Peptides against a protein of PDB entry 6PSE. Designs and how they scored, part 25

Target 1, 78 residues: chain A of PDB entry 6PSE
Amino acid sequence: PSEEEEYARLVMEAQPEWLRAEVKRLSHELAETTREKIQAAEYGLAVLEEKHQLKLQFEELEVDYEAIRSEMEQLKEA

## One batch from the design tools (peptide; aimed at target 1 E36)

Design b2_p19_4_s3 (made by RFdiffusion4, then SolubleMPNN; from b2_p19_4, 9 letters changed)
Fold by OpenDDE base, seed 2:
Structure b2_p19_4_s3 (fold): chain B 78 residues (1-78), chain C 78 residues (1-78), chain A 19 residues (1-19)
Amino acid sequence: as target 1 above (78 residues)
Amino acid sequence: as target 1 above (78 residues)
Amino acid sequence: MKEKEEALRQIVEEAKAEE
């Protein structure tokens, strides 16, 4: 049997005391996993914002670079 | 009483049939939440990699820009 | 970028709604 089938059998045959403990365990794990999910998502959003700001700076520098490159090219051709 | 205290009381007074159903519910929610946590982490890592690549490109452009700026400055001062 | 942002926002909002 799969681990899932074995676990299902264990739950079916379990006494109320074990079931109450399992509800408590699962509730705790769910709360922790939910917190970790939120943290991961919030971190990802922060990195997205940082990347966006960096992209804007990069595009500004590209404009400045092309301006100087063009000026330099004109001076060399004159 | 808080919702948590009321829930704790409900679990303590619940029949085995309710407890088994609750274990099943919590197990399902935990599995879904875990999947979503992993997905959030994977997205965050992908964005982090994209930001890192952009940063490298930005730093390379800064070096090129400073080189041209310095050359231009030398030509103007000569 | 928008797709990833929307996905991350959805995960946060769903999690907060469950709390």
Scores: peptide ipSAE 0.241, ipTM 0.839, DockQ to the pose 0.626
OpenDDE base, seeds 1, 3, 4, 5: peptide ipSAE 0.240, 0.241, 0.240, 0.239; ipTM 0.838, 0.839, 0.839, 0.838

Design b2_p19_4_s4 (made by RFdiffusion4, then SolubleMPNN; from b2_p19_4, 9 letters changed)
Fold by OpenDDE base, seed 3:
Structure b2_p19_4_s4 (fold): chain B 78 residues (1-78), chain C 78 residues (1-78), chain A 19 residues (1-19)
Amino acid sequence: as target 1 above (78 residues)
Amino acid sequence: as target 1 above (78 residues)
Amino acid sequence: MEKEEERLRRIVEEARAEE
């Protein structure tokens, strides 16, 4: 039997006291996991925004660099 | 009484059949939330790595840009 | 990548709606 099947049997045969404790445990773990999920999502979005800003800065610098490079190349060829 | 206090009372007074159903519900939600948390974390890490690579590229370009800018400025002043 | 971003946005939006 899988661990899941064994757990299901345990729940079916469990006394009310164990079931109440299990509800409490699961509720706590769910709350913590939910908080962690939200935190991970918020962090991911923040990094995305930072990456986007950096990309814009990079693209601007690239344009400026190519302009100077081209001007310099023209001066060297003259 | 807070919703949390009301829920706690419900759990204390609940019949075994309700408790078993609640364990099942919470287990399912925990599994889903855990999966979502992991996915969010993995994505955040991927974006962070992309941002890091972009930062390195930006810093390299900045060095090259300053070198050309300085050379160009020297030529214009001469 | 866009789908993942949308998922993160959904998580944050749902959390804010529950607060």
Scores: peptide ipSAE 0.446, ipTM 0.865, DockQ to the pose 0.943
OpenDDE base, seeds 1, 2, 4, 5: peptide ipSAE 0.424, 0.444, 0.446, 0.446; ipTM 0.861, 0.864, 0.865, 0.865; seed 5 fails the geometry check

Design b2_p19_5 (made by RFdiffusion4)
Pose (drawn by RFdiffusion4):
Structure b2_p19_5 (pose): chain A 78 residues (1-78), chain B 68 residues (1-68), chain P 19 residues (1-19)
Amino acid sequence: as target 1 above (78 residues)
Amino acid sequence: LVMEAQPEWLRAEVKRLSHELAETTREKIQAAEYGLAVLEEKHQLKLQFEELEVDYEAIRSEMEQLKE
Amino acid sequence: PSDEERRAFYERILREAEE
C-alpha cells in the first residue's frame, strides 16, 4: 500500500485522540507555511522594486550618454 | 446527547487543513520561483548597466580630451 | 510571467493575509 492509501486509512479509522493530534499538527504546519508564503511574496515585491529603480537609473544613464555622443558627432566636423 | 460521536468533524478538519496546506505550499513555491526569476533579470540588467557606465566614461574622457 | 502579473500575484497573497 502506498503512503497515500495508508494515510487515508489512518484518517478514516484512527481514534479521536489521533485525529485531534493530526489536526493540531497540520495547524502548525499550515501556520508556518503561511508565514513562509508571505515572506516570499514580500521578497518578490522588494526585488521587483529594486529592479524597477535599476531600470530607471539605467534609462537615465542612456539619456546622458546620448547627449554627450550627440555633441561628439557634431564636433567631428572640425 | 451523544453528539460526541463526532470523529467525523475531526476527520473533516484533517482533510480541510491538508488541502489548505497543499495550496499554501504551491503558492509559496510559486512565489519563491518568481522571486528567483526577478533576481536573475536584475542580474542581467545590473551587468548591462555597468557596461553602459564604462562606455559612458569612455566617451566622457574621449571628449574633454577634445581640448583646445 | 510579466512583472505586472508577478506583482498582482504577490499583492493577492498579502491582501488575503490581511483579511

Design b2_p19_5_s1 (made by RFdiffusion4, then SolubleMPNN; from b2_p19_5, 6 letters changed)
Fold by OpenDDE base, seed 3:
Order: C-alpha cells, then sequence, then structure tokens
Structure b2_p19_5_s1 (fold): chain B 78 residues (1-78), chain C 78 residues (1-78), chain A 19 residues (1-19)
C-alpha cells in the first residue's frame, strides 16, 4: 500500500489520544506553513515593486541616453 | 474564552469520529497551503532573478551614459 | 507568468489570510 493508504488506515484505527495529538500536530504545522506562505507573498510583492521602480528608472535613463547619443551622432556627422 | 481556547476544548471533548474528520480536514488544508507556499516562493525567486537582470542592464547603461555625457561635456567646454 | 498574474497570486494569498 502507498504511504497515503497506510496513513489513512492508521487514522481509521487510531485511538482518541493519538487522534487528538495528530490534530494538534497538524494544526501547528498548518499555522506555521500559513505564516510562511504569507511571508513569501509579502516578500514577492515587495520585490515586484522594486523591479517596477527599477524599470521606470531604466526607461528614463534610456530616454536620456538616446538624446545624448543622437546629439553626439549629429556632431560627428557634421 | 478565546476561539483558540474553545477549539482546544472541542478537540479535548470530541468523539473519535469528529477527530478523524478533523485530521482529514487539517491534512487537506496543510497540503493545499504547502503547495501555495512553494508556488509563492518559486514566483518570488523568478521576480528576483528578473530584477537582478534588469539591474545589471541598468548599471551597464549608466556606464555607457556617463561615458557619452563626459565626452559631450568635454566638447562643450572646448 | 506575467508580473500582473504573479501580483494577483500574491494579493490573493494576502486577502485570504486577512479574511
Amino acid sequence: as target 1 above (78 residues)
Amino acid sequence: as target 1 above (78 residues)
Amino acid sequence: MSDEEIRAFFERILEEAAA
């Protein structure tokens, strides 16, 4: 049997004391995993914002660079 | 009592049938939450990598821009 | 995934957590 099938059998045959302990264990793991999920989402949004701001700065610099490049090219061709 | 205290009491007084159902519920939620946590981490890393690549491009453009700006400034001062 | 899709994913997680 798979581990899942074995676990299902264990739960089905378990005594109340084991079941209560398992509920507590799972509740704790769920709380921790939920916190980590939230933290990952918060961090991800922060990085997205930083990337967006950097992109805006990059695009502004591209405009300035092309302006100077064009002026320089005109001077060299004259 | 807090919801946590009420839940703790419920678990302590619960029958095996309820406990088995709760184990099943918590196991399912944990699996889903874990999947979402992993996915959030993967997306976060992808965005981080994109931001890093953009930063490298930005820094390269800054170097090129300063080179042209300096050359142009020298020409204007001459 | 686009940045918009990724943003929506993260925002959904945070909305669910706040509910």
Scores: peptide ipSAE 0.665, ipTM 0.880, DockQ to the pose 0.981
OpenDDE base, seeds 1, 2, 4, 5: peptide ipSAE 0.664, 0.664, 0.664, 0.664; ipTM 0.879, 0.879, 0.880, 0.879

Design b2_p19_5_s2 (made by RFdiffusion4, then SolubleMPNN; from b2_p19_5, 8 letters changed)
Fold by OpenDDE base, seed 4:
Structure b2_p19_5_s2 (fold): chain B 78 residues (1-78), chain C 78 residues (1-78), chain A 19 residues (1-19)
Amino acid sequence: as target 1 above (78 residues)
Amino acid sequence: as target 1 above (78 residues)
Amino acid sequence: MSDEEIEAFFQRILEEAAQ
């Protein structure tokens, strides 16, 4: 049997005291996992914003670079 | 009493059938929340990698830009 | 996925948590 099937059997055969403890454990893990999920989402949004700002800076520099490159090329051809 | 205190009382007074159902519910929610957390982390890492690659490209362009800028400045002074 | 799709995913998570 799979671990899932074995766990399901354990739950079905468990006493109320064990079940209450398991509810408490699962509630705690769910709360922690939920907090971690939220933190991951907040962090992801922050990195997206940073990447966006960096992209804007990069595009600005590309424009400035192409302007100088073009000027240099014109001077070489003259 | 807080919702947490009320829930704790409910768990203490609950019958085994309710407790087994609650374990099943919490296990399901935990599995779903865990999958979402993992997905959020994977997306966050992907964006971080993209930002890192963009940063490297930006730094390379800065070097190239400063080289041309310096050459242009030298030509102006000569 | 696009950045917009990823952003929407993260926003959904935060919105659900705020409910």
Scores: peptide ipSAE 0.654, ipTM 0.878, DockQ to the pose 0.981
OpenDDE base, seeds 1, 2, 3, 5: peptide ipSAE 0.646, 0.645, 0.654, 0.653; ipTM 0.878, 0.878, 0.878, 0.878

Design b2_p19_5_s3 (made by RFdiffusion4, then SolubleMPNN; from b2_p19_5, 6 letters changed)
Fold by OpenDDE base, seed 3:
Structure b2_p19_5_s3 (fold): chain B 78 residues (1-78), chain C 78 residues (1-78), chain A 19 residues (1-19)
Amino acid sequence: as target 1 above (78 residues)
Amino acid sequence: as target 1 above (78 residues)
Amino acid sequence: MSDEEIRAFFERILAEAAA
């Protein structure tokens, strides 16, 4: 049998004391996993913001670069 | 009593049928939350990589910009 | 995934946690 089938059988045959302990275990794991999920989302948003700010700076520099490049090209061609 | 205390009491007083159902519910929520956590982590890593690539491009442009700026400054001062 | 879609995904997670 698969691990899933074995677990299902265990749950079906378990006594109340085991079931209560399993509820507690699963509740704890769910809480921890939820916290980690939230943390991942917070970090992801922070990185997105940093990337966005960097993109803006990059675009500003591109504008300045093209201005100087164009001026330089004009001077060389004159 | 807090919701947590009420839930704890419910689990303590519950019949096996309710407990088995609760194990199933929590297992399902844990699986879903775990999937979302993993997906959040994957997206975060993707954004980090994009930010890193953009940073490299920005630094290369800064080098090129300073080179042209310096050349232009030299020409103006000569 | 676009940045907007990724943002929406993260914001959804945080909104659900706050509810």
Scores: peptide ipSAE 0.668, ipTM 0.880, DockQ to the pose 0.987
OpenDDE base, seeds 1, 2, 4, 5: peptide ipSAE 0.667, 0.668, 0.668, 0.666; ipTM 0.880, 0.880, 0.880, 0.880

Design b2_p19_5_s4 (made by RFdiffusion4, then SolubleMPNN; from b2_p19_5, 9 letters changed)
Fold by OpenDDE base, seed 4:
Parts: sequence; structure tokens; C-alpha cells
Structure b2_p19_5_s4 (fold): chain B 78 residues (1-78), chain C 78 residues (1-78), chain A 19 residues (1-19)
Amino acid sequence: as target 1 above (78 residues)
Amino acid sequence: as target 1 above (78 residues)
Amino acid sequence: MSDEEIEAFFQAILEEAAK
């Protein structure tokens, strides 16, 4: 049987004390996993913002670079 | 009592059928939350990689820009 | 996925958590 089927059988045959302990375990894991999910989302948004700011800076520098390049080209062709 | 204390009391007083249902519910929520956490982490990593590539491109452009700027400055002072 | 789609995904997670 799959691990899932074996686990399902364990739950069906378990005593109340084990079931209460399992509820406690799962509740704790769910809380931790939820916290980690939230943290991942917060970090992801922060990185997106940083990337956006960097992109803006890059685009500004590209404009400045092309301006100087164009000026240099004109000076060379004159 | 807090919601947590009330829930804890419910778990302590619950019958096996309720406990098994709660284990099933929590297992499902944990699986879904875990999937979402993993997806969030994957997206975050992808954005980090994109930001890193952009940073490298930015630094390369900065070098090229400073080279042209310096050349222009030297030509002006000559 | 676009950055906007990724942002929306992260925002949805945070909005759910705030409820």
C-alpha cells in the first residue's frame, strides 16, 4: 500500500490518545508551515520591489550611456 | 478563554470520529499550505535570479559607461 | 509568469493571512 493508504489505516485504527496527539502535531505543523508561507510571500514582494528599483536605475543608465555613445559617434563622424 | 484554549478543550473532549475527521481536515490543509509555501519559495527564487542577472547587467553597463565617460573627459581636456 | 502575476500571488497569500 502507498504511504497515504498506510497512514489512513493508522488513523482509522488509532486510539483517542494517539488521535489527539496527531491533531496537536498537525496543528503545530500547519501553524509553522503557514508562517513560512507568509514569510516567503513577504520576502518575494521585497525582492520584486528591489528588482523593480534596479530596473529603473538600469534604464536610466542606459539612457545616459546611449546619449554619450551618440555624442561620441557624432564627434567621430564630424 | 482564548480561541486556542477553547479549541484545545474541544480536542480533549472530542469523540474518536470527530478526531479522525479533524486529522483528515488538518492533513488536507497542511498539504495545500505546503504546496503554496513551496510555490512561493520557487517564485521568490526565480525573482532573485532575475534580480541577480539584472544586477550583473547593470554593473557591466556601469563599467562601459565609466569607460566612455573617462574617454570623453580625456578628449575634452586634450 | 510575469512579475505582476507573481506579485498578485504573494499578495493573495498575505491577504488570506490577514483575515
Scores: peptide ipSAE 0.638, ipTM 0.876, DockQ to the pose 0.980
OpenDDE base, seeds 1, 2, 3, 5: peptide ipSAE 0.636, 0.638, 0.637, 0.636; ipTM 0.875, 0.876, 0.876, 0.876

Design b2_p19_6 (made by RFdiffusion4)
Pose (drawn by RFdiffusion4):
Structure b2_p19_6 (pose): chain A 78 residues (1-78), chain B 68 residues (1-68), chain P 19 residues (1-19)
Amino acid sequence: as target 1 above (78 residues)
Amino acid sequence: LVMEAQPEWLRAEVKRLSHELAETTREKIQAAEYGLAVLEEKHQLKLQFEELEVDYEAIRSEMEQLKE
Amino acid sequence: ADEERREFFERILEEEEEE
């Protein structure tokens, strides 16, 4: 029997004391995973923002580069 | 009376939590894998930005060298 | 793609705030 069918049998046939402990165990597991899930989403928003700021800082540098380059090309007529 | 024949509720709770835990895990993993992708994207962009900085310095110094 | 990722992360945080 697979671990899944063994567990299914345990839930449908175990005593209430065991069922209560499993409810309790899963409640802890869910609370912890919910905490991890939330931190992962926050981390995503933070790095998404960092990336956004970097993109702006990059496009700003592109403009400054073009201004100097544009001037230089004009100067090569001298 | 003996509504105490209620292992059926506990069994319903085990199943409910088991499913919620599974979906929460999927969401967590999915969120983590996205976060790694953004880090990879930011890394490529940081490398490109530092390249542009060097090129920018190269032609700021190449000009100004235009000196008369 | 970034917008979809942002909506996904914001959805998780919004649902948690509502609970």

Design b2_p19_6_s1 (made by RFdiffusion4, then SolubleMPNN; from b2_p19_6, 10 letters changed)
Fold by OpenDDE base, seed 4:
Structure b2_p19_6_s1 (fold): chain B 78 residues (1-78), chain C 78 residues (1-78), chain A 19 residues (1-19)
Amino acid sequence: as target 1 above (78 residues)
Amino acid sequence: as target 1 above (78 residues)
Amino acid sequence: KDAEIEAFFRAILEEEAAR
C-alpha cells in the first residue's frame, strides 16, 4: 500500500485522542505553511520590483553608452 | 472567545467522524498550500536569478561606459 | 512572463487579505 493509503487507514482506525492531536498538528503545519507562502509571495513581488527598477537603470545606461560609443566611432572615422 | 478558542472547543467536543473529516480537510488544504508555497518559491528563485543576471550585465556595461567616458574626458583635456 | 508571476504572487496576498 502507498503511504497515502496507510495514512488513510491509520486515520480510520485512530482513537479520538489521536485524531484531536492530528487536527492540532495539521492546523499548526497549515498555519506555518500559509505564512511561508505569504512570505514567498511578498519576497517575490519585492524582487520583481527591484528587477524592474534595475532594468530601467540598465536601459538608461545603454542609451548613454550608445551615445558616447557612437560619438567616438564618428571621431575615429573622421 | 476568539475564533481560535471556539475552534479548539469544537475539536475537543467533536465526534470521531467529524474529526476524521477534519483531518481529511486539513490534509487537503495543507497539500494545496504546500504546492502553492513551492510554486511561489520557484517563481521567486527564477526572478532572483534573472535579476542577478541583469545586475551582472549592468555592472559590465558600467565598466565599459566608464572606460569610454574616461577616454573621452582625457581627449577633451588634451 | 513577469506579469504572470506578479499576478500569482498578488493572488496569494489577496487571498490572505480576504481571510
Scores: peptide ipSAE 0.630, ipTM 0.878, DockQ to the pose 0.976
OpenDDE base, seeds 1, 2, 3, 5: peptide ipSAE 0.629, 0.628, 0.630, 0.630; ipTM 0.877, 0.877, 0.877, 0.877

Design b2_p19_6_s2 (made by RFdiffusion4, then SolubleMPNN; from b2_p19_6, 7 letters changed)
Fold by OpenDDE base, seed 3:
Structure b2_p19_6_s2 (fold): chain B 78 residues (1-78), chain C 78 residues (1-78), chain A 19 residues (1-19)
Amino acid sequence: as target 1 above (78 residues)
Amino acid sequence: as target 1 above (78 residues)
Amino acid sequence: MDEEIRAFFEAILEEERKR
């Protein structure tokens, strides 16, 4: 039998005390996993913001670069 | 009593059938939350990689910009 | 891509606020 089937059998045959303990265990794991999920989302949003700011800076630099490049081209052709 | 205390009481007083159902419910929620956590991590890594690539491009452009700026300065002073 | 990712993260945080 698969681990899942074995676990299902355990749950079916378990006494109330074991079941209560399992509910507690699962609740704890769910809480921890939820916290980790939230933290991942918060971090992800922060990185998105950083990337956005970097993109804006990059675009500004591109504009400045093209301006100087154009001026340089004009000076060299004169 | 808090919702947590009320829930704890429910678990303590519950019949085995309810407890088994609760184990199933919590297992399902844990699986879903875990999937979401993993997805969040994957998205976070993707954004980090994109930010890294953008940073490299930005640094390359900065080098090119400074080179042209310096050359321009020399031409204007000559 | 970024909008989708942002929406995903925001949905997670919104779910937390509703808890």
Scores: peptide ipSAE 0.618, ipTM 0.873, DockQ to the pose 0.979
OpenDDE base, seeds 1, 2, 4, 5: peptide ipSAE 0.618, 0.617, 0.618, 0.617; ipTM 0.872, 0.873, 0.874, 0.873

Design b2_p19_6_s3 (made by RFdiffusion4, then SolubleMPNN; from b2_p19_6, 10 letters changed)
Fold by OpenDDE base, seed 4:
Structure b2_p19_6_s3 (fold): chain B 78 residues (1-78), chain C 78 residues (1-78), chain A 19 residues (1-19)
Amino acid sequence: as target 1 above (78 residues)
Amino acid sequence: as target 1 above (78 residues)
Amino acid sequence: MDEEIEKFFRDILEKAAAE
């Protein structure tokens, strides 16, 4: 049997005291996992914003670079 | 009393059938929340990797830009 | 891709704020 099937059997055969403890455990894990999920989302958005700002800076530098490169190429051809 | 205190009291007074159902519910929610957390982490990592690659490209371009700028400045001073 | 990822993160936060 799978671990899931074994766990399901355990839950079905468990006493109320064990079940209450399991509810408490699962509630705690759910709360922690939820906080971690939220934190991951907040962090992800922050990184996206940073990447966006970096991209804007990169594009600005590309424009400046191409301007100088083009000017230099023109001077060489003259 | 807080919602948490009320829920705790509910769990303490609940019958085994309710408790088993609650374990099943919480297990399901935990599994779903865990999958979402993992996906959030994967997305966050992907964005970080993209940001890192962009940063490397930006730094390389900065070097190239400064090289051309400096060369041009030298030519102007000559 | 960024828009998809952004939406995913925002959806998580919006859902959490509603709870």
Scores: peptide ipSAE 0.633, ipTM 0.874, DockQ to the pose 0.976
OpenDDE base, seeds 1, 2, 3, 5: peptide ipSAE 0.632, 0.632, 0.632, 0.632; ipTM 0.873, 0.873, 0.874, 0.873

Design b2_p19_6_s4 (made by RFdiffusion4, then SolubleMPNN; from b2_p19_6, 9 letters changed)
Fold by OpenDDE base, seed 4:
Structure b2_p19_6_s4 (fold): chain B 78 residues (1-78), chain C 78 residues (1-78), chain A 19 residues (1-19)
Amino acid sequence: as target 1 above (78 residues)
Amino acid sequence: as target 1 above (78 residues)
Amino acid sequence: MDEEIRRFFQEILEREAAR
């Protein structure tokens, strides 16, 4: 039997005291996992924004670099 | 009383059938939330890696840009 | 890809804000 099936059997055969404890445990884990999920989402959005800003800066530098490269090339060919 | 206190009271007074249903509900929500958390972490890591690679590329371009700028400046001053 | 990831994160936060 899978762990899931064994757990389901345990829940079906459990006493009320165990069930209450399990509800408490699961509630706590759910709360923690939810907080972590939210934090991950917030952090992820921040990193996305940072990456976007960096990309814009990179693209600006590429334009400037190509401008100087082109000017240098023109000077050397003259 | 807080919602948390009210829920705690509900759990304490609940019948086994309700408790088993609540365990099932919480287990399902925990599984879903866990999957989302993991996915969020994976996405976050991917974005971080992309940002890091972009930063390295940016720094390399800065070096190249300064090299050309310096060379151009030397040519113009000669 | 970035937009997909952004939407994923935004949807998480929106669902939580609605609770």
Scores: peptide ipSAE 0.638, ipTM 0.875, DockQ to the pose 0.976
OpenDDE base, seeds 1, 2, 3, 5: peptide ipSAE 0.637, 0.638, 0.638, 0.637; ipTM 0.874, 0.875, 0.875, 0.874

Design b2_p19_7 (made by RFdiffusion4)
Pose (drawn by RFdiffusion4):
Structure b2_p19_7 (pose): chain A 78 residues (1-78), chain B 68 residues (1-68), chain P 19 residues (1-19)
Amino acid sequence: as target 1 above (78 residues)
Amino acid sequence: LVMEAQPEWLRAEVKRLSHELAETTREKIQAAEYGLAVLEEKHQLKLQFEELEVDYEAIRSEMEQLKE
Amino acid sequence: SLVDLFRDYFEAKREEEAH
């Protein structure tokens, strides 16, 4: 029997004391995973923002580069 | 009376929590894998930004060298 | 089914441990 069917049998045939403990155990597991899920989403928003700021800082540097480059090309007529 | 024949509710709770835990885990893993992708994207962009900085310095110094 | 439900739960846990 697989671990799944063994567990299904346990839930449908175990005593209430065991069922109460499993409810309790899963409640802790769910609370912890919900906490991890939330931290992972916050981390995503933070790196997403960092990336956004970096993109702007990059495009700003592109403009400054073009301005100097444009002046140099003009100067090569001298 | 003996509504105490209620292992059925506990069994319903075990199954409800088991499912919620599974979906929460998928959401968590999905969220983590997305976070890693943004880090990878930011890494590529940081490398490109530092390249542009060097090139920018290269032609800021090449000009100014234009000196008369 | 009930087994499929718990298989989904254990698969999710295995994936969580792999990460």

Design b2_p19_7_s1 (made by RFdiffusion4, then SolubleMPNN; from b2_p19_7, 5 letters changed)
Fold by OpenDDE base, seed 2:
Structure b2_p19_7_s1 (fold): chain B 78 residues (1-78), chain C 78 residues (1-78), chain A 19 residues (1-19)
Amino acid sequence: as target 1 above (78 residues)
Amino acid sequence: as target 1 above (78 residues)
Amino acid sequence: SLVELFREYLEAKRELEAF
């Protein structure tokens, strides 16, 4: 039998005291996992913001680069 | 009383059938939340990789920009 | 979108912190 089926049998045959303990355990794990999920999301969002700022800087540099390139081209042709 | 205290009382006074249902509910939520956490982490890593690639492109452009800037400065001074 | 997903998680955080 699969681990899932075995666990299901445990739950079905368990005494109330075990069930209460399991509810407590699962509640705790759920709370922790939820916090970790939120932390992962916050980190991802921070990285997204950093990437966005970097993109803006990159685009600004591209503009400056093209300006200088154009000026240099003019100086060479004159 | 806090919601947490009320929930704790519910668990303490609940019948086995309710407890089994609660275990099932919490197990399901934990599984879903875990999947979401992993997904968030994977997305964060993907964004981090994108940021890294953008950083490399930015640094390459900076090198090219400084080269042209230097050349232009030389042309103007001569 | 990814941003929307992250915002949803942040909302969930606020709800959790309200308890």
Scores: peptide ipSAE 0.187, ipTM 0.815, DockQ to the pose 0.077
OpenDDE base, seeds 1, 3, 4, 5: peptide ipSAE 0.170, 0.162, 0.179, 0.183; ipTM 0.813, 0.810, 0.806, 0.815; seed 4 fails the geometry check

Design b2_p19_7_s2 (made by RFdiffusion4, then SolubleMPNN; from b2_p19_7, 6 letters changed)
Fold by OpenDDE base, seed 3:
Structure b2_p19_7_s2 (fold): chain B 78 residues (1-78), chain C 78 residues (1-78), chain A 19 residues (1-19)
Amino acid sequence: as target 1 above (78 residues)
Amino acid sequence: as target 1 above (78 residues)
Amino acid sequence: SLVELFREYLEAKRELEEF
């Protein structure tokens, strides 16, 4: 049988004490996994913010670059 | 009582049928949350890669900008 | 969007902290 089938059988045959312990175990793992999910999301948001700030800086530099490039082109054509 | 205390009481007083159903519910939520955690991590990595590419582009533009700025300064001082 | 997805996960944080 698959592990899933074996686990299902275990749950079906388990006594209440084991079931309560399993609920506790699963609740703990769920809480832990949820915290890890949140942590991953927070990290992602932080990186997004950093990327956004970098994008703004990049766009500002592009404007400055084009201004100087244009001026340089005008000077060289004269 | 807190929601946690109420839930704990419910688990303690529950019949085996409810407990088995709760194990199933928690198992499902754990699987779902695990998938979401992985997804969040993957998305975070994608954003990180995008930021890295943007940083490289920014650094390249900085080099080009400084080159033109320096040349412009030399022309204006002559 | 990715931003919305991350915000949804952060909402789960608030729920978790309530316990």
Scores: peptide ipSAE 0.201, ipTM 0.818, DockQ to the pose 0.099
OpenDDE base, seeds 1, 2, 4, 5: peptide ipSAE 0.170, 0.190, 0.187, 0.190; ipTM 0.811, 0.816, 0.814, 0.817

Design b2_p19_7_s3 (made by RFdiffusion4, then SolubleMPNN; from b2_p19_7, 8 letters changed)
Fold by OpenDDE base, seed 2:
Structure b2_p19_7_s3 (fold): chain B 78 residues (1-78), chain C 78 residues (1-78), chain A 19 residues (1-19)
Amino acid sequence: as target 1 above (78 residues)
Amino acid sequence: as target 1 above (78 residues)
Amino acid sequence: SLVEHFAEYFEAKRALEEA
């Protein structure tokens, strides 16, 4: 049998004391995993913000670059 | 009593049938939350990669910009 | 995405806290 099937059988045959302990264990793991999920999301958001700031800097530099490039081109053509 | 205390009392007084159902419910939620956590991590990694690529582009443009700026400065000083 | 979903949640929460 698969591990899942074995676990299902264990739950079915378990005494109330084991079941209560398992509920407690699962509740704890769920809470921890939920916190970790939120942390991962927060980290992702932070990186998105950093990327956005970098994009703005890039666009600003691009504008400045084109300005100098254009000026240089005009000087060379004169 | 707090919601947590009330839930704890419910678990303590629950019949085996309810406990088995609760184990099943919590297992399902844990599995889903785990998948969501992984997805959040994967997305964060993707954004990091995008930011890295943008940074490389920015650094390349910065080099090109400084080259033109330097040339322009030399022309103006001559 | 999940990150975007939480981003919206966090922004909404911050907006409420700053109001």
Scores: peptide ipSAE 0.141, ipTM 0.803, DockQ to the pose 0.047
OpenDDE base, seeds 1, 3, 4, 5: peptide ipSAE 0.129, 0.125, 0.135, 0.136; ipTM 0.804, 0.802, 0.806, 0.810; seed 4 fails the geometry check

